# Ledger of designs, part 38: peptides against a protein of PDB entry 8HF1

Target 1, 320 residues: chain A of PDB entry 8HF1
Amino acid sequence: NVMLYATKPTEVMVSFPHQEQVLTVTRLISAEIEKFYVSLDLMNIGVQPIRRSKSLQCLRDPSKKSFVKQLFNDFLYQMKEYGIYAASIAIISLIVEFDIKRRQAETLSVKLMHRTALTLCEKIRHLLVQKLQDMTYDDDDDNVNTEEVIMNFSTPKVQRFLMSLKVSFADKDPKDICCLVFVERRYTCKCIYGLLLNYIQSTPELRNVLTPQFMVGRNNISPDFESVLERKWQKSAIQQFRDGNANLMICSSVLEEGIDVQACNHVFILDPVKTFNMYVQSKGRARTTEAKFVLFTADKEREKTIQQIYQYRKAHNDIA

## One batch from the design tools (peptide; made by RFdiffusion4, then SolubleMPNN)

Design b1_p11_6_s1 (from b1_p11_6 with D3S P7E)
Fold by OpenDDE base, seed 4:
Structure b1_p11_6_s1 (fold): chain B 320 residues (1-320), chain A 11 residues (1-11)
Amino acid sequence: as target 1 above (320 residues)
Amino acid sequence: SESIFEEIPEP
């Protein structure tokens, strides 16, 4: 009986200082979004007939306004949790989404709503890019994608995450790396992917070491062009990660759906572990010898995080 | 430095 001692991954914690980003630009952006919500509530988009198509498509946000608010709320969350550099990438995803929705609009009123949302996104993008440029003293270097700009305009959590990647993977063989990064929200996968591409490109020790990819959860089985593109992207990203053409994968809940991902040597949990299932599933991907399971916690929440991990360890041992 | 990682002790 070879008891395959499934070598339990080493569970490690990275602490970061709690810093409330008191940026004037963040307050201005939040105020512009709140002002937009007031205007959005006053917009007459007409009664959209609830086409009860019998298919699971019924979970399309019954209010096209609610979907617009959800995207801006997700953006505000990303700006708060990851910083204004990450927000400058996140806003591009909103621009793309609202431009598609504007083109697909069946009514003039819905088209106008998405146009107004798009105009706000362009204003927000300008405010963010301008703030990133304020650090470039040289008027001639429009490059907001330097390691310094990325670090200075990221939250302490993201700063410690990037430092953790640099310490873990500097000058390593790309073949020896199989890394998962878990995030809570679907839209964060794209945002952190874009941030990592720029950070890796600006960091010589990582440039030829890390090749990131991302997986976003399957949206609706909707045959919409967007869902086809997303499905193609997911299949390609998973295949690249399986083939070793990508060695860092950013994921949300996608691994719950029985996607067979290879055994990883590093699992980073960038956002708080909210459920026992997420703990077991994410930790269960760290299966190599000397695998690390890395958690991020604010210093003020350190003790609470430790106690939560002890509860999850106990619950896992009681089931095993 | 590797000191960024703190091992979560066993209880």
Scores: peptide ipSAE 0.470, ipTM 0.892, DockQ to the pose 0.895
Fold by OpenDDE base, seed 5:
Structure b1_p11_6_s1 (fold): chain B 320 residues (1-320), chain A 11 residues (1-11)
Amino acid sequence: as target 1 above (320 residues)
Amino acid sequence: SESIFEEIPEP
């Protein structure tokens, strides 16, 4: 019961400027996705054979169009919230997913739908990589993974997050670090993981200090669709974090019920705290005497964030 | 360096 031993971590806020990075490339990508949605709505997929697999996903989207739109909406969210660099990693996950779905397609119409989605993802990937290369003199894909490129093509939120990691962990002993990073969305875990791998590798002060892992909570909605690989990865990631082979774990909010994770000294909440439960459970992982609970907020939302934390503190004290 | 972290005061 996470409530019983509420260590009071130091609650801190990191403010970031609300910059709408209005890049021409992000507008172009958004417009291409919108055009694709119009095309997708016009696609006649027919009545899909309802495989009697009791999986709630087959019941929720018999056309499988909503799933395609969800993945692109999730990508658009990541591009907006985390920036172009994060989007270049996120799009690879869409490519992999649509290629799997294309191969698993039971009908020609569904196969063509996923093929069209895949073609759009490859176009988006090219546009993103080309934009990252605008800052590099060399056409080598590895040159886009520099600290400078990562920072310049990240949103102010992600910039401040990366700076917060560098300031907190530069040249520290890896054994003294137990860090959780909470994100709202399942797919963001993998995106931020990929970004952190590249950032850590490009940042000498962190390269041998931080070993990130990510965990995606069990998909309670469709455990049957968790690949054997994802389940193995999740078990391995947890075990590595328990064994101290990883010292930074990226988690989605769904981990409220599932990680018996050791007491952490740092908890970063990268996305807004939307619920009291998320506040209590995430804060309840910061259990060391000098534990830090770090919130990220836009400057314009600073006061609202503070007031929300005061409400959560009050509600927590009323239950404790 | 620590200046990026603002403590959330007690109300």
Scores: peptide ipSAE 0.468, ipTM 0.891, DockQ to the pose 0.884
Fold by OpenDDE base, seed 1:
Structure b1_p11_6_s1 (fold): chain B 320 residues (1-320), chain A 11 residues (1-11)
Amino acid sequence: as target 1 above (320 residues)
Amino acid sequence: SESIFEEIPEP
């Protein structure tokens, strides 16, 4: 088992204050999505013809309503966990997806459903952008991507993550960096990628140091629904990371799919480690002698996080 | 600046 001979990385923790973003805009957006769910439940979109591919049965609400709700629930999670700035990037992915689904709609009722969802996404985007602009004196769209705006509209977890990157990598040689960032959910990869691109561009000490990429886990259930574009992107992103053209990779549970990512010197776990397998697999990528394994925890969950890591260390030593 | 990282001690 190749896992046994990994040099033990230095395990470090970054604590952040637990602050619920009590913003009026987040409450308004949540209330608009809830109202939309009530309207969506009342929509008669008919029974969609079940195309006989056995593997997709679980996600096919015959109405496609469940998929619409999933995307908005995923967005609400992004807004809560990562903040308004991350949400402004996440909503663009929903807009793109609903526009594709609207164009691919086989029925007028399904087309209307996706159009209504798209209209809500545009309203949400406007509310988010307006709130980001409230701190910029200048109406120029380019001013919302400053280090200050990113930091002020990010959750304490994301703030500490960005600070940890700056402290770790400011003015370093790009060749000496091989960094993984693990997130729980596939949609977070793209959201945090967009946030990091803007942060790196706004941070002079990182502009020529960090080149991020992202990998989305293959939905094993639907290889046919991975756009040819997404599959090409994944292959290109992995290859760029192998060739050293990218030195920071954002990924979800992709390691379970046997994607061979090179040995890294930094592994950041942005979301809580929920399983022993996730701990072992992510830690097992920090294989260099000076490798760091970085965990993020709310101050209130600090002791619980430490105890969980001790349990995982013990369980790992009992198998080794 | 390095104070952001707390090493998780051995138990």
Scores: peptide ipSAE 0.478, ipTM 0.894, DockQ to the pose 0.887
Fold by OpenDDE base, seed 2:
Formats: C-alpha cells, structure tokens, sequence
Structure b1_p11_6_s1 (fold): chain B 320 residues (1-320), chain A 11 residues (1-11)
C-alpha cells in the first residue's frame, strides 16, 4: 500500500481564544433575518410546476422557501464562525444567487420572493459595510479591505488562521508552496477565498507569494446553468492549482470524492474534523517531506481535539 | 516568537 511509505505529516494544532463577539450589528442582522422568515412563511408562492429535471431539490421544496432559508442560515453560520468581515463577503454570494433565482423565476410570486430576499441582503450588506467603515478613522479611504480591518472583524479562529499563513509563507518562493485549506461548507470556500484575496493584497509579505483559488462542491442537484458554470469553474481552479498558477486551494470535503489533487506540503483544517474519513482524506493530502497538517481548536476544546486525533490515529493504524 | 504552532504529541 503506497500510503504506508508516505512520510507522515507533522500534526500541528493552533489554539485560539473562545471569544463570543456579540456585536449589536450581528444581533440586528439575525433579528432582520428572523423577521424575514416570518414574512416568508406567510408568502403564498402557489404550487410550483414540477420541472421534469431529475433534480431532487425541486421535488423537496415545491415552494423554494427552504432553499432561501438555507442560504440565510449558511450566511448566519459564516457570520458567527468567521466574523463580520467574512460576512460582508458572504452576503455578496447571496445577492448574486438571489438575483439569478429572481431572473429564472417562472412565476411573479417566486420572483417577488427572491426580490424580497435580495432587498434584505442589500440591507444586511449596508449594515456590515457601515460597521467595517466605523473603525476606519479616515472618512476618505473607503478601503475596508486593510489587514487591520480584516483582523479586527474576524473571529479569533480566522485571526489565528491568517497569522498561521503569514508565519508559514512570508517571503517564501511561491513554487515551494502547495497548500490546501479545508472548510466544511461549500459557501465558506467562496467567503474565505474573498477574505484571503483581500488579506494577501493587504499583506506585503504575501502579495507575490500566495495565489489562492477555491473549489466549490458539486451541487449534483441542479442540471441548471449554475451547475455547468460551477463545473467549469471547478475544472479551471483544479487546473490552475496543478499548473502552479494557484498555490493555495480552499476546498470542502469534495476532495474526498476523487478529485486528484497533487501532494501538498501544507493542509489547514479551518473547521472541526467531524469524521474519521475527513481526517484520513485531508491528512492524506499532506504527502511531501516536512508536510504539515494544521488543526484549529478553541482553547476550551484543546483536550477534546487532542483526544479525537488520538482516536483517529489509532483507528488509522488499525486499518493500515 | 511564541510559535503559534503546537505539535500534537504522540500518545
């Protein structure tokens, strides 16, 4: 088994303080989304025509309301897990998606639903951007994309992640870097990608060192134009990473589904390792000499994380 | 510089 002779990566932990940043803006946004859910539940969208498309999603949500709620729930998760700065990027993805769905709407009622969702997203975007600007003393520099703003409006986990990248890759040769960043959710890939682009541009030591790319999980559910674009993007992103035109890839668990990615020297697990399969598959990408497998843990969960890794190591040794 | 990286010890 070729895996037995692979140099085991050094397993490294980065701890971060558990700080619940309860900002007034996050409470306001959550309350606006909750009010929107009440309004959404009262909307009469009628019976949607069953599209002959084998897409299991059209069968599961005839009203398309659950999909709208899922997107806002994913946004709320990103705001909580990654912070306000990440949320300001995540909301743009919702705006794009709801605008597409609004244009593709077959009925006036569905069109109105997506328009209402879009209007809420624009309101949320303004609230987030305003809060990012409130810390910029210079009214004239609309540049909410500074290293300082990114760091101050990111969760301790994201702060430690960005510091880990800076320490690991400052002034290195881009050719010597092959980095994977694993995240749990498909939308987090885009959000963290946008955050990293802005951070790298704002960090001189990284500007010409890191070239990020992201891979969105295949939505096997819709044969629609979106799924064709996502597949094209995924192929292009993988090719750029293979060709060395990108040296940092943000991905979800989709690499478990047989995407052949080259051997990496760094694997960052930004979200908790929830399964043995995720542990083995992600760790199995760190195959170079001196490869690092980096985990992030809250200080309060440090011991639980260590014990979980010991269990996974044991289980891996029992199968090998 | 305090290494932000802590090696997970072998059990």
Amino acid sequence: as target 1 above (320 residues)
Amino acid sequence: SESIFEEIPEP
Scores: peptide ipSAE 0.479, ipTM 0.892, DockQ to the pose 0.784

Design b1_p11_6_s2 (from b1_p11_6, 3 letters changed)
Fold by OpenDDE base, seed 4:
Structure b1_p11_6_s2 (fold): chain B 320 residues (1-320), chain A 11 residues (1-11)
Amino acid sequence: as target 1 above (320 residues)
Amino acid sequence: SESLFELIPEP
């Protein structure tokens, strides 16, 4: 009986200072979104017929307004948790989503609602890009995608994450890297992917080392054309990661069930581990020799994070 | 650089 001592991954923690980025621009953006919510509540979009399609098709948000609010709330969360630079990427995803929904709108009132949301997103994008440009002293270099701009307009958590990637992977062979990055929210996957593409391109030590992909969970396969593109893209991203054409995969917790992901040597948990299942499933992907399981915590939450990991270790050992 | 990663101690 070769007890395959499943080599438990080395569990490490990266602490970051708790900094509330109280920027005037973030306050202005939040106030513009709140003002838009008041306007949105006053919009008469009519009674949308609840087409109960019999299939477990996505609960079509019967109001369509709550979905608009959800997207802006997810954007506000990303701006708070990841910073202004990440928010400048996140807002593009909202622009795309609202433009598609505007084109697909069955009624003039719904079309107008999505148009108004889109106009707000363009205003927010302009405010974010302008703030990123305020650091470029040289009027001639409109390049807001430098390592310096990315770092300075990222939260301390994201700064420590980027530093952790640089320290872990600088000048390594791409074939020796199999990295997972777990995030809580679906929309964060694409936002962090865009941030990583720009960071890797601006960081010589990583440019030929890391090839990122992202994977958005299958949850809301809208039967619409978007879902076919998302499914094709997801299948392609998974295949590239399996074939070693991508060596870093950003994923949300929705991947825990039913996606066969290969054994990885690094697992980064960018957001707090909220459940025992997330801990076991994410840690269970770090299966190679010398695998690392990396947690991020605010300094003020360090002790609480350690105690939570002890509880999860105990619970895992009681089941094993 | 290595000081970025803190080993989570055993309980």
Scores: peptide ipSAE 0.486, ipTM 0.899, DockQ to the pose 0.887
Fold by OpenDDE base, seed 2:
Structure b1_p11_6_s2 (fold): chain B 320 residues (1-320), chain A 11 residues (1-11)
Amino acid sequence: as target 1 above (320 residues)
Amino acid sequence: SESLFELIPEP
């Protein structure tokens, strides 16, 4: 088993304070989404034509109310887990998706539903941007992308993640870096990618050091034009990472599905390791002699995280 | 300075 001769990565933990940033803006946004759900439930969108998708997995029609609610629930999760700055990027992904769905709508009722969702996303974007601007004296949208604004409006987890990148990679040769960042959700890949682009651009020590890319999850419900674009993007991103044109890859559990990624020297697990499979597969990417496997944990969950890693180590040794 | 990275001890 070739894995037995792989140098075991150094397993390290980064602790962060469990601070619930209860901001008025996050409560307002949540309340606006809840009001929207009530209005959405009252909308008559009629019977949707069964698109003959050749893929049996297309059980979720993206034109359904449930898909709209899923996107907003994923946004609310990102706002909670990563902070307001990350949410300002995440909302753009919803805007793009709802605009595409609005244009692709086969019925006026579905078109109106996506238009209403889009209008809410624009309102949320304005509320988020306005809150980011409260720290800037300048009304210029570019001034909200400073290291200070990014750090202040990020959760303690994201702050420690960004600090971990700065400490790990400041003034290093880009060629010596092969970094993976694992996140749980597909939309988090795009959100953290956008955050990292802005952070790297705002951090002189990282500007010419880190070149991020992201992978989108393969489980596209629709064989539509979007799924073709996402597959093309995924192939391009993987190729750039293989060619060394990108040295940091943000990915979800999709690397579990046999995407051949080169041996990495850094693996960051930004979200909790929920499964033994995720532990083994993500750790199995950290294969260089000085490879680091970095976990993030809330201080209150530190002991629980350590015990979980011990269980996974034991289970791995029992199978090896 | 508290080291940002803590080694996960061996059990």
Scores: peptide ipSAE 0.488, ipTM 0.896, DockQ to the pose 0.740
Fold by OpenDDE base, seed 5:
Order: sequence, then structure tokens, then C-alpha cells
Structure b1_p11_6_s2 (fold): chain B 320 residues (1-320), chain A 11 residues (1-11)
Amino acid sequence: as target 1 above (320 residues)
Amino acid sequence: SESLFELIPEP
């Protein structure tokens, strides 16, 4: 029995400077969201009829306020971790979600709550777009999607990620590329997907090379929150990636269960590796000869990241 | 370009 030693991927690290780019616009947006939380806590939305979904796990906050706060907290995280360009894409997902929730509202008070959240999202969108336009001489909204604007309004982590893609894949044959990008949060998948679409379109060396897709892991906690549309999209995205019609897949860390994705030659971990399972599962997708497993770390956390990877390597070798 | 990627050494 030749134990085919699965060729261990080359583990590499990309360091990025910890720049707190404290833009005045990000402080203003954070302060507007905090003011909105105070207002939201004062809103009397009444007792919502508990739809007896048999799944105990969907203790939907009977107020739905926790869901509103979760979406804005995820937006604030994306703005901090990925920058104001990524935030300009992320806010559109909040607008869509709050408009759906506003239309589905069973009470006037809940409808007004989602309308107030939507109005704040439109204000935030305007502030973000206006700031992106400060670097553009032309009033055309499409001019904010240049490589320069994307890079200048992205965090150092995202800048180094985009540079890593350009260096790895510029002028390559699309068929030779099978890339996974892991992110921690479900909402980040779509945000980074939108950013990558615009970056690839603005970067001639990548435009006909990278075809991105995204998938969000199955929310095992609440299949009732997976829209039929999301399930169809996920199946289509996986199929496109299997068929080679997409060669870059953005995934959330929730890949613990059941995504049979092909062997990849590149695996990028854009967010910190928080668990041994995430390390083993994501690294276990880099199965081709000369596969790369790429980690991103802040310079200040470099040594801590290396020590954590050594602990995970040791634990993996003790099980293997 | 290659300087962007740092090899994580074996311990």
C-alpha cells in the first residue's frame, strides 16, 4: 500500500501593516450607526407573533432588533477590515435586505424600523460614494471602480490580497487556476466578490484570467434563512467552479460540512485562522502539486500567527 | 513580487 503522501501545500504568509486609516468619513458613519442604535433601543415595535418554527435555534429576536444590529455590526466590521471601497459594496446588501424586511413587515412599527434602517443605509452609501469620488475628476459613478480607487480605499490587508492575486495570476491560462479564498463571515463573501469583480474588470492582466464566484456555507443553524435563491446560487456557483467556468471561489469558513470542491492549486485565507478545523479543512483543499496555502497577517501579529500555525501543524501530524 | 510571499518555515 503506497500511502500516497498527499503533497503538503507550500505554506506562505503575506504581512500587512496595521494602519488605522482613521478617515473622517468612517468616524462619521460609525457615529451615525451608534446614534441609530440608541434610537432603535427606544423603538417600541410591540410583541411580534412567534411563528412556531419547530427549530428551537431560530429564537428570532421577537423584536427583530438584534437582526438589524447584526447587519450593521457586520457592515462596521467590513468597513474596518476591508476599507471604504468594500463598505460601498457591503452597504448595498444591507439596503436590499432592509427593503425586503420592510416589505415583509407584518406591523407598521416593524415597517417603520426597517424604513429608518434603510434611510440610514442610503445616507451611509452617499457618504461612501462621495468619498470615493474625491479622487475622481469626473462626476460619473463608474469612475470609482478603477484599480487606483479600489487600491487607495482598501485596507492594507485587501491591498496585499489584490497584489497577491495580480502577482500570482497575471497573464496566466485560466485553466491552470483553481483558487479558493476563505473569509470568516457569510456577508464578507458577497462583499469581496463584488470588490474582485470590479478589480478584475479594471485590471487588464486579470480581466480574462480570473472568473470569480462566491458561496456561503449552508447555515446549519437555520435552513429557514436560506432563501431558495441563495440555494440555487450556491448550487450554480459550485457547478460553475467544477466545470471550470469559474476558477476563483470565495467561501465562508462554514465549509465544515459537505462542499465537495475539487483539488485547488491556491488557497488564500484572507481572515485569521481561528480554529484547527478551519486550518485542516482549508489546507486540505490545496491538493495539487505545488499548491500554495496563503495566510494574511498584520505585522504586529506575525510571530503569534507563526506560533499558531506551528501548533496546528503539530496537532495535524499527531492525528495523521 | 516574490518578496510579497514569505515562506512559513518548518519549526
Scores: peptide ipSAE 0.486, ipTM 0.898, DockQ to the pose 0.885
Fold by OpenDDE base, seed 3:
Structure b1_p11_6_s2 (fold): chain B 320 residues (1-320), chain A 11 residues (1-11)
Amino acid sequence: as target 1 above (320 residues)
Amino acid sequence: SESLFELIPEP
């Protein structure tokens, strides 16, 4: 019985400086959102009809106000964790969502609420784009999607992530690449996907080497709230990754739900590993020969991250 | 140049 010792992936850490880039624009945006929350709490939107889902669990649809606050809180998180460039992409997703909700509004009060949220998103978008343009000294080069602008307006974590991709994949055969990127939040998948599209297009060494896709996990609340469009997108993205038409997949906790993704040679964990299950499931996708499992940590949290990985290795060996 | 990638050793 040749016990095929499954070749354990090489576990690697990338450290980044814990510098909160407190830009004046991020403080202004946060203050405008806080001011909007005060206004939102004063809005009378009336009693919301309880949508009876056919399953007897009356999952109270989160109040329409709570949903608006959730989207802005997720935006504020992305701006803090990934930087202003990532925030400029994230705000577009909010604009699209609030415009859909505005058009679908059954009452004038709800329509006005989503209109006010949309107006704030357009103001935030303008402030972000204006700040990205401040680095373009040349009058004619309105291109905010350069490698330089992306790097300069990204957090140290995202900068080290992009550098790690460039060092790992520059001028390689796209067929030899099967890469997963794990992020904590669903909305981060779309944001990092948009950032990577622009970064790859602006980086000659990665152009025609990396083809990204993203996969969003099922909504924990109800699979019935997943739009038919989101389910079609997920199926298409998985199929493109299986067919080799995409070689980099950005995922949230989706892989715990039994999505059969191929054995990968690279697994990047962009956000902190918070659970043993996330560690085992993500590491368990790095199954090829010479596979790499890459963790990102702040310099301040380096020792704590190492100790956490040792605990997870021990716990994994006790189950095996 | 300090290597961007640091190996997490076995304990």
Scores: peptide ipSAE 0.485, ipTM 0.896, DockQ to the pose 0.730

Design b1_p11_6_s3 (from b1_p11_6 with D3S I4L)
Fold by OpenDDE base, seed 5:
Structure b1_p11_6_s3 (fold): chain B 320 residues (1-320), chain A 11 residues (1-11)
Amino acid sequence: as target 1 above (320 residues)
Amino acid sequence: SESLFEPIPEP
C-alpha cells in the first residue's frame, strides 16, 4: 500500500515563461497537417474487413483514420509543449509507425493513406532539420545535437527542465541518483528520452552521470498490440533501472497500476498534474528522506497550480 | 541555481 509510508518529499516548483514559439516553421507544419486532415477526411477507405481479432481498436475505427489523426495530434502537442528539437525526434517515431502500418495494410486504400501520411512526415522532418541547421554552419546532421541547439529549439518548459537536471546532477556519482520523470502521454516518453540522450551526450557535466531509460505503461485497453519486442524492452528497461544501470526513468502517468520501481530521490513532473491519483502515485515514488518532488508550471498558471496542489495535499492528509 | 526551485508555500 503506497500510501502508508509516505516520506514527505520536498515539494518544489519550477516556473517557466509562457512563450509561444511563434516560428514560421511551426505554423507551416501545422498548416500542412490541417491540409492533410482535410484530404484524409475525403479519402474513401471503404469498410475494412473486420478481422475477427477481438481487439477493441479494430472495432473503434474501421477506417483507421482516427489512429492517423491521433499520431499527428500527439506530434503537434509535442511540438507545442516541448519545441522544435523534440518535434524532430517525435516525427521519426511517426515515420516508423506509418511505415509499419503501410506494410501491414490489408487494402490498397489503407496502404495509400499510410503512404500519404508517411510522405507528410518526411516533409515535416526535413522542415524541422533544416530549421535546426539554421544555427549550425555545417551541413552535418550530427551538428544539430549540441547543447546550444537543443536549448534554443526547446520550449521554456524543456529549457527549465534541462537546467534543473544540470543543476541537480552535474558531476554527481551516478549511484546516488534515482530519478523519475513523469509525462502525461505515452508517446512523449520516447520523445523526451531521445532529447535527453542527445542533451546528456552534449553536456560534459552529465556525461557518465545520467543514464536515461523510458517506460511506457501497459496499455490495458490493447495488450494485443504490444509487440513481444516492446514487452521485452519494457522488462529490460525496468531491470536496468532496478540494477542501477539506468538512474533516470521517463514514465507516462500509466504507472498508477503496476510497475514497482524502487524508491527515488528525485521525481520530476514535466507535464501538469491532472488527477489526485497521479499526484499521490508520483509523489509516493519520492521515498528517500531528501527526496525532491519537482513540478513544472507556466508563470501564468502558477497560482492555479499552487491551489491545485493544496487541494491534493488536503485530500491526501484526509486519507492518511 | 537554488533560485530555479521555488518551494511550494504551505497553505
Scores: peptide ipSAE 0.475, ipTM 0.894, DockQ to the pose 0.859
Fold by OpenDDE base, seed 2:
Structure b1_p11_6_s3 (fold): chain B 320 residues (1-320), chain A 11 residues (1-11)
Amino acid sequence: as target 1 above (320 residues)
Amino acid sequence: SESLFEPIPEP
């Protein structure tokens, strides 16, 4: 019932050109990952003991290979959807994960598997960084984090997202900003966070205005895989956002119903709204009088997106 | 300047 008096947010759309940036580097990286999958399938890692999860429900995927493939598939998705700059950040998360898994490996075969994955990630990182440096005359790693490099090596969707942030928040009081950014995938939160840190640092109009944070969605896999560190980080990130120490939160579409996030004045949906629940939950966070609910769509999908939003509006009105 | 933000029309 409290939803009836909530000022309906202004629903706006940002269109972006559908440009398939077919870079040679992205093809090379994809081919190296495919070769790695063939090699990975040939690796004998032995039978892994199924550690009984204390939570009866989540069968640990007994295939440590499946998890490795999932991480690289998520990386390939990020590279495609957000661009090679976001991919250069995303690959670091894979490096960290595979190094942890390598150190935690109970067998030499599993240790070798994670080492091989790590070696591939380092090769991919070098290929990405070299491509970012092709636009910089200076070999300094810090020079790849300019507004120009970020914009040029981001997808049109990410470019329009960054422009939308600049237009919305340039020279505003940080206290007047409560922004949510919804993304579909857990790992996207981290790479978009890293991208935003670098973009904000390189953009004078935003440097003292936006303080980003991210919330990693709970793994729908067993809570036993969620490190105590990840849970502590989530709590800290939410608290920083509540205290106003962060004014932009990047989150996956699954804000668990129990995360009381404040009423926001801006909600950006960076990835397509795939479900009615995602629409209602994300829109329901834009509760201030001047709240904006911002959708991103490819120009070719504009009409389809509008029709989908009309269906969701109708369905919402039929339940209210 | 094309407004970066287009209002989603009411049906």
Scores: peptide ipSAE 0.475, ipTM 0.892, DockQ to the pose 0.745
Fold by OpenDDE base, seed 4:
Structure b1_p11_6_s3 (fold): chain B 320 residues (1-320), chain A 11 residues (1-11)
Amino acid sequence: as target 1 above (320 residues)
Amino acid sequence: SESLFEPIPEP
């Protein structure tokens, strides 16, 4: 009964041009990571004894090398999907992670591995920041965090997303906004959060209107100190969003059903909807009057996206 | 500006 009277959110699509911007810097960074993988494969980190008590951690991180490669692959994905500006923020998260892991290293070989990864991240950060500065004609304005720099070094998807936020929320009352932004990957939440902080700060019409937070799924609760900080931060971010101290929440699809998130008036799906469950769970958060459910699609994938949404609508109506 | 949001057509 309550589901029948739930005002179905208005489903809208935002199309963006498919632009394979292969910048020289992106090719250089990819080549440096590939060279690092060859070096990493040759690196002897020793056989660490599988302590049976850490078996669940070993299932999540089967090799310390595999985890290092995963972080760089996630970085390469973010650089491709969101652009160079987003990548300049994403690389900071890798620097923090590898510095923590370097300090926590039980062996000299593992410490050296994380140190080498950290040195590569610092080189990548320098290459990205230098490329962002190439557009600042004024040698004196080290501020790469302008609306123009953010837009020009973002992918067409991110550009259309930022435009969609500006059109939707310019000069609105912060109390009238309850927005969710869904992304596929955990690390994208932090990256898009940092991008949005800088974009909102550079965009007068969104200053004091949007207060972003992010949420990282609970799946990687390592018992380590880092996971305690992440859990505290996640609890604080959820509470701020519930209290209305934050009105935009960036989250990955790992919102387990047990995170009671309020009914929202806007739901943005920044990444492709890959599963029916993701469609239903994300759309099911758009429950207010005049709620909008916004999908992003490349122009070349528009028809395929429409057909996929029709299949999901049909499947949802057959269950209801 | 409003043209940014395209309604997903009915099947």
Scores: peptide ipSAE 0.476, ipTM 0.895, DockQ to the pose 0.866
Fold by OpenDDE base, seed 1:
Structure b1_p11_6_s3 (fold): chain B 320 residues (1-320), chain A 11 residues (1-11)
Amino acid sequence: as target 1 above (320 residues)
Amino acid sequence: SESLFEPIPEP
């Protein structure tokens, strides 16, 4: 029972300025996605065959259009919350997904829908990469993965997160590090993982110190849609983290699914803590004597965050 | 550097 461990990790917060990066490119991308939604609503893709599995009824937009909109809405969220650099990684995941769906399409109309979505993703990718290159005098794609480009095209939250990693882990022994990073959304795990790989590679003080992995929660709706590759990858990632071959794990709501990750010395909560259960479960992973529990908050939400943590501490003490 | 992490005060 995770609640019974009276681990008192040091609870700290990192504040960041609430700046919406209003880039012209983000407005253009948002407008292109909105135009695409109008066109998508007009597409006649026919009635999709209802395979009789009761559990799939909630995900079956019979048009498969809701799934397409969900992926683009998750992309828009990641672009807003994490910045243009994170968005350039997030869009690749959409490209891969829409190409898979295009190849698996049972009808020409569904194939065309996924092809149109894929074409939009390639346009978005080009716009993002071009914007990252505006700071690099060299045309080489490898030059967009510098510490400077990552920092300049990340939101203040992500900037403070990366600074927090550098300050916490620069030149440390990899064996002394057991770090969890919690994010709200499943797709954010992979996006932040890709960002961290590039940041660690561009940061000499971290290159041989941090080895990241990520875990995505099981999609509760159908274990059948979890590719055999995703399940193998999750098992491998968990095992690498247990064996010490990875020392930083990016997680969403994985703890609710009974995935036992080891006791950690650092827990970073990158997104707002929305529930008491999330607070208790994530804090309950910081089990070492010197464990640190780090929250990220916008300056404007600082007082609200503090008050929410006080309510969670009180509620936790009333159960203990 | 130490100023990055603010302790969450006790109420």
Scores: peptide ipSAE 0.476, ipTM 0.895, DockQ to the pose 0.848

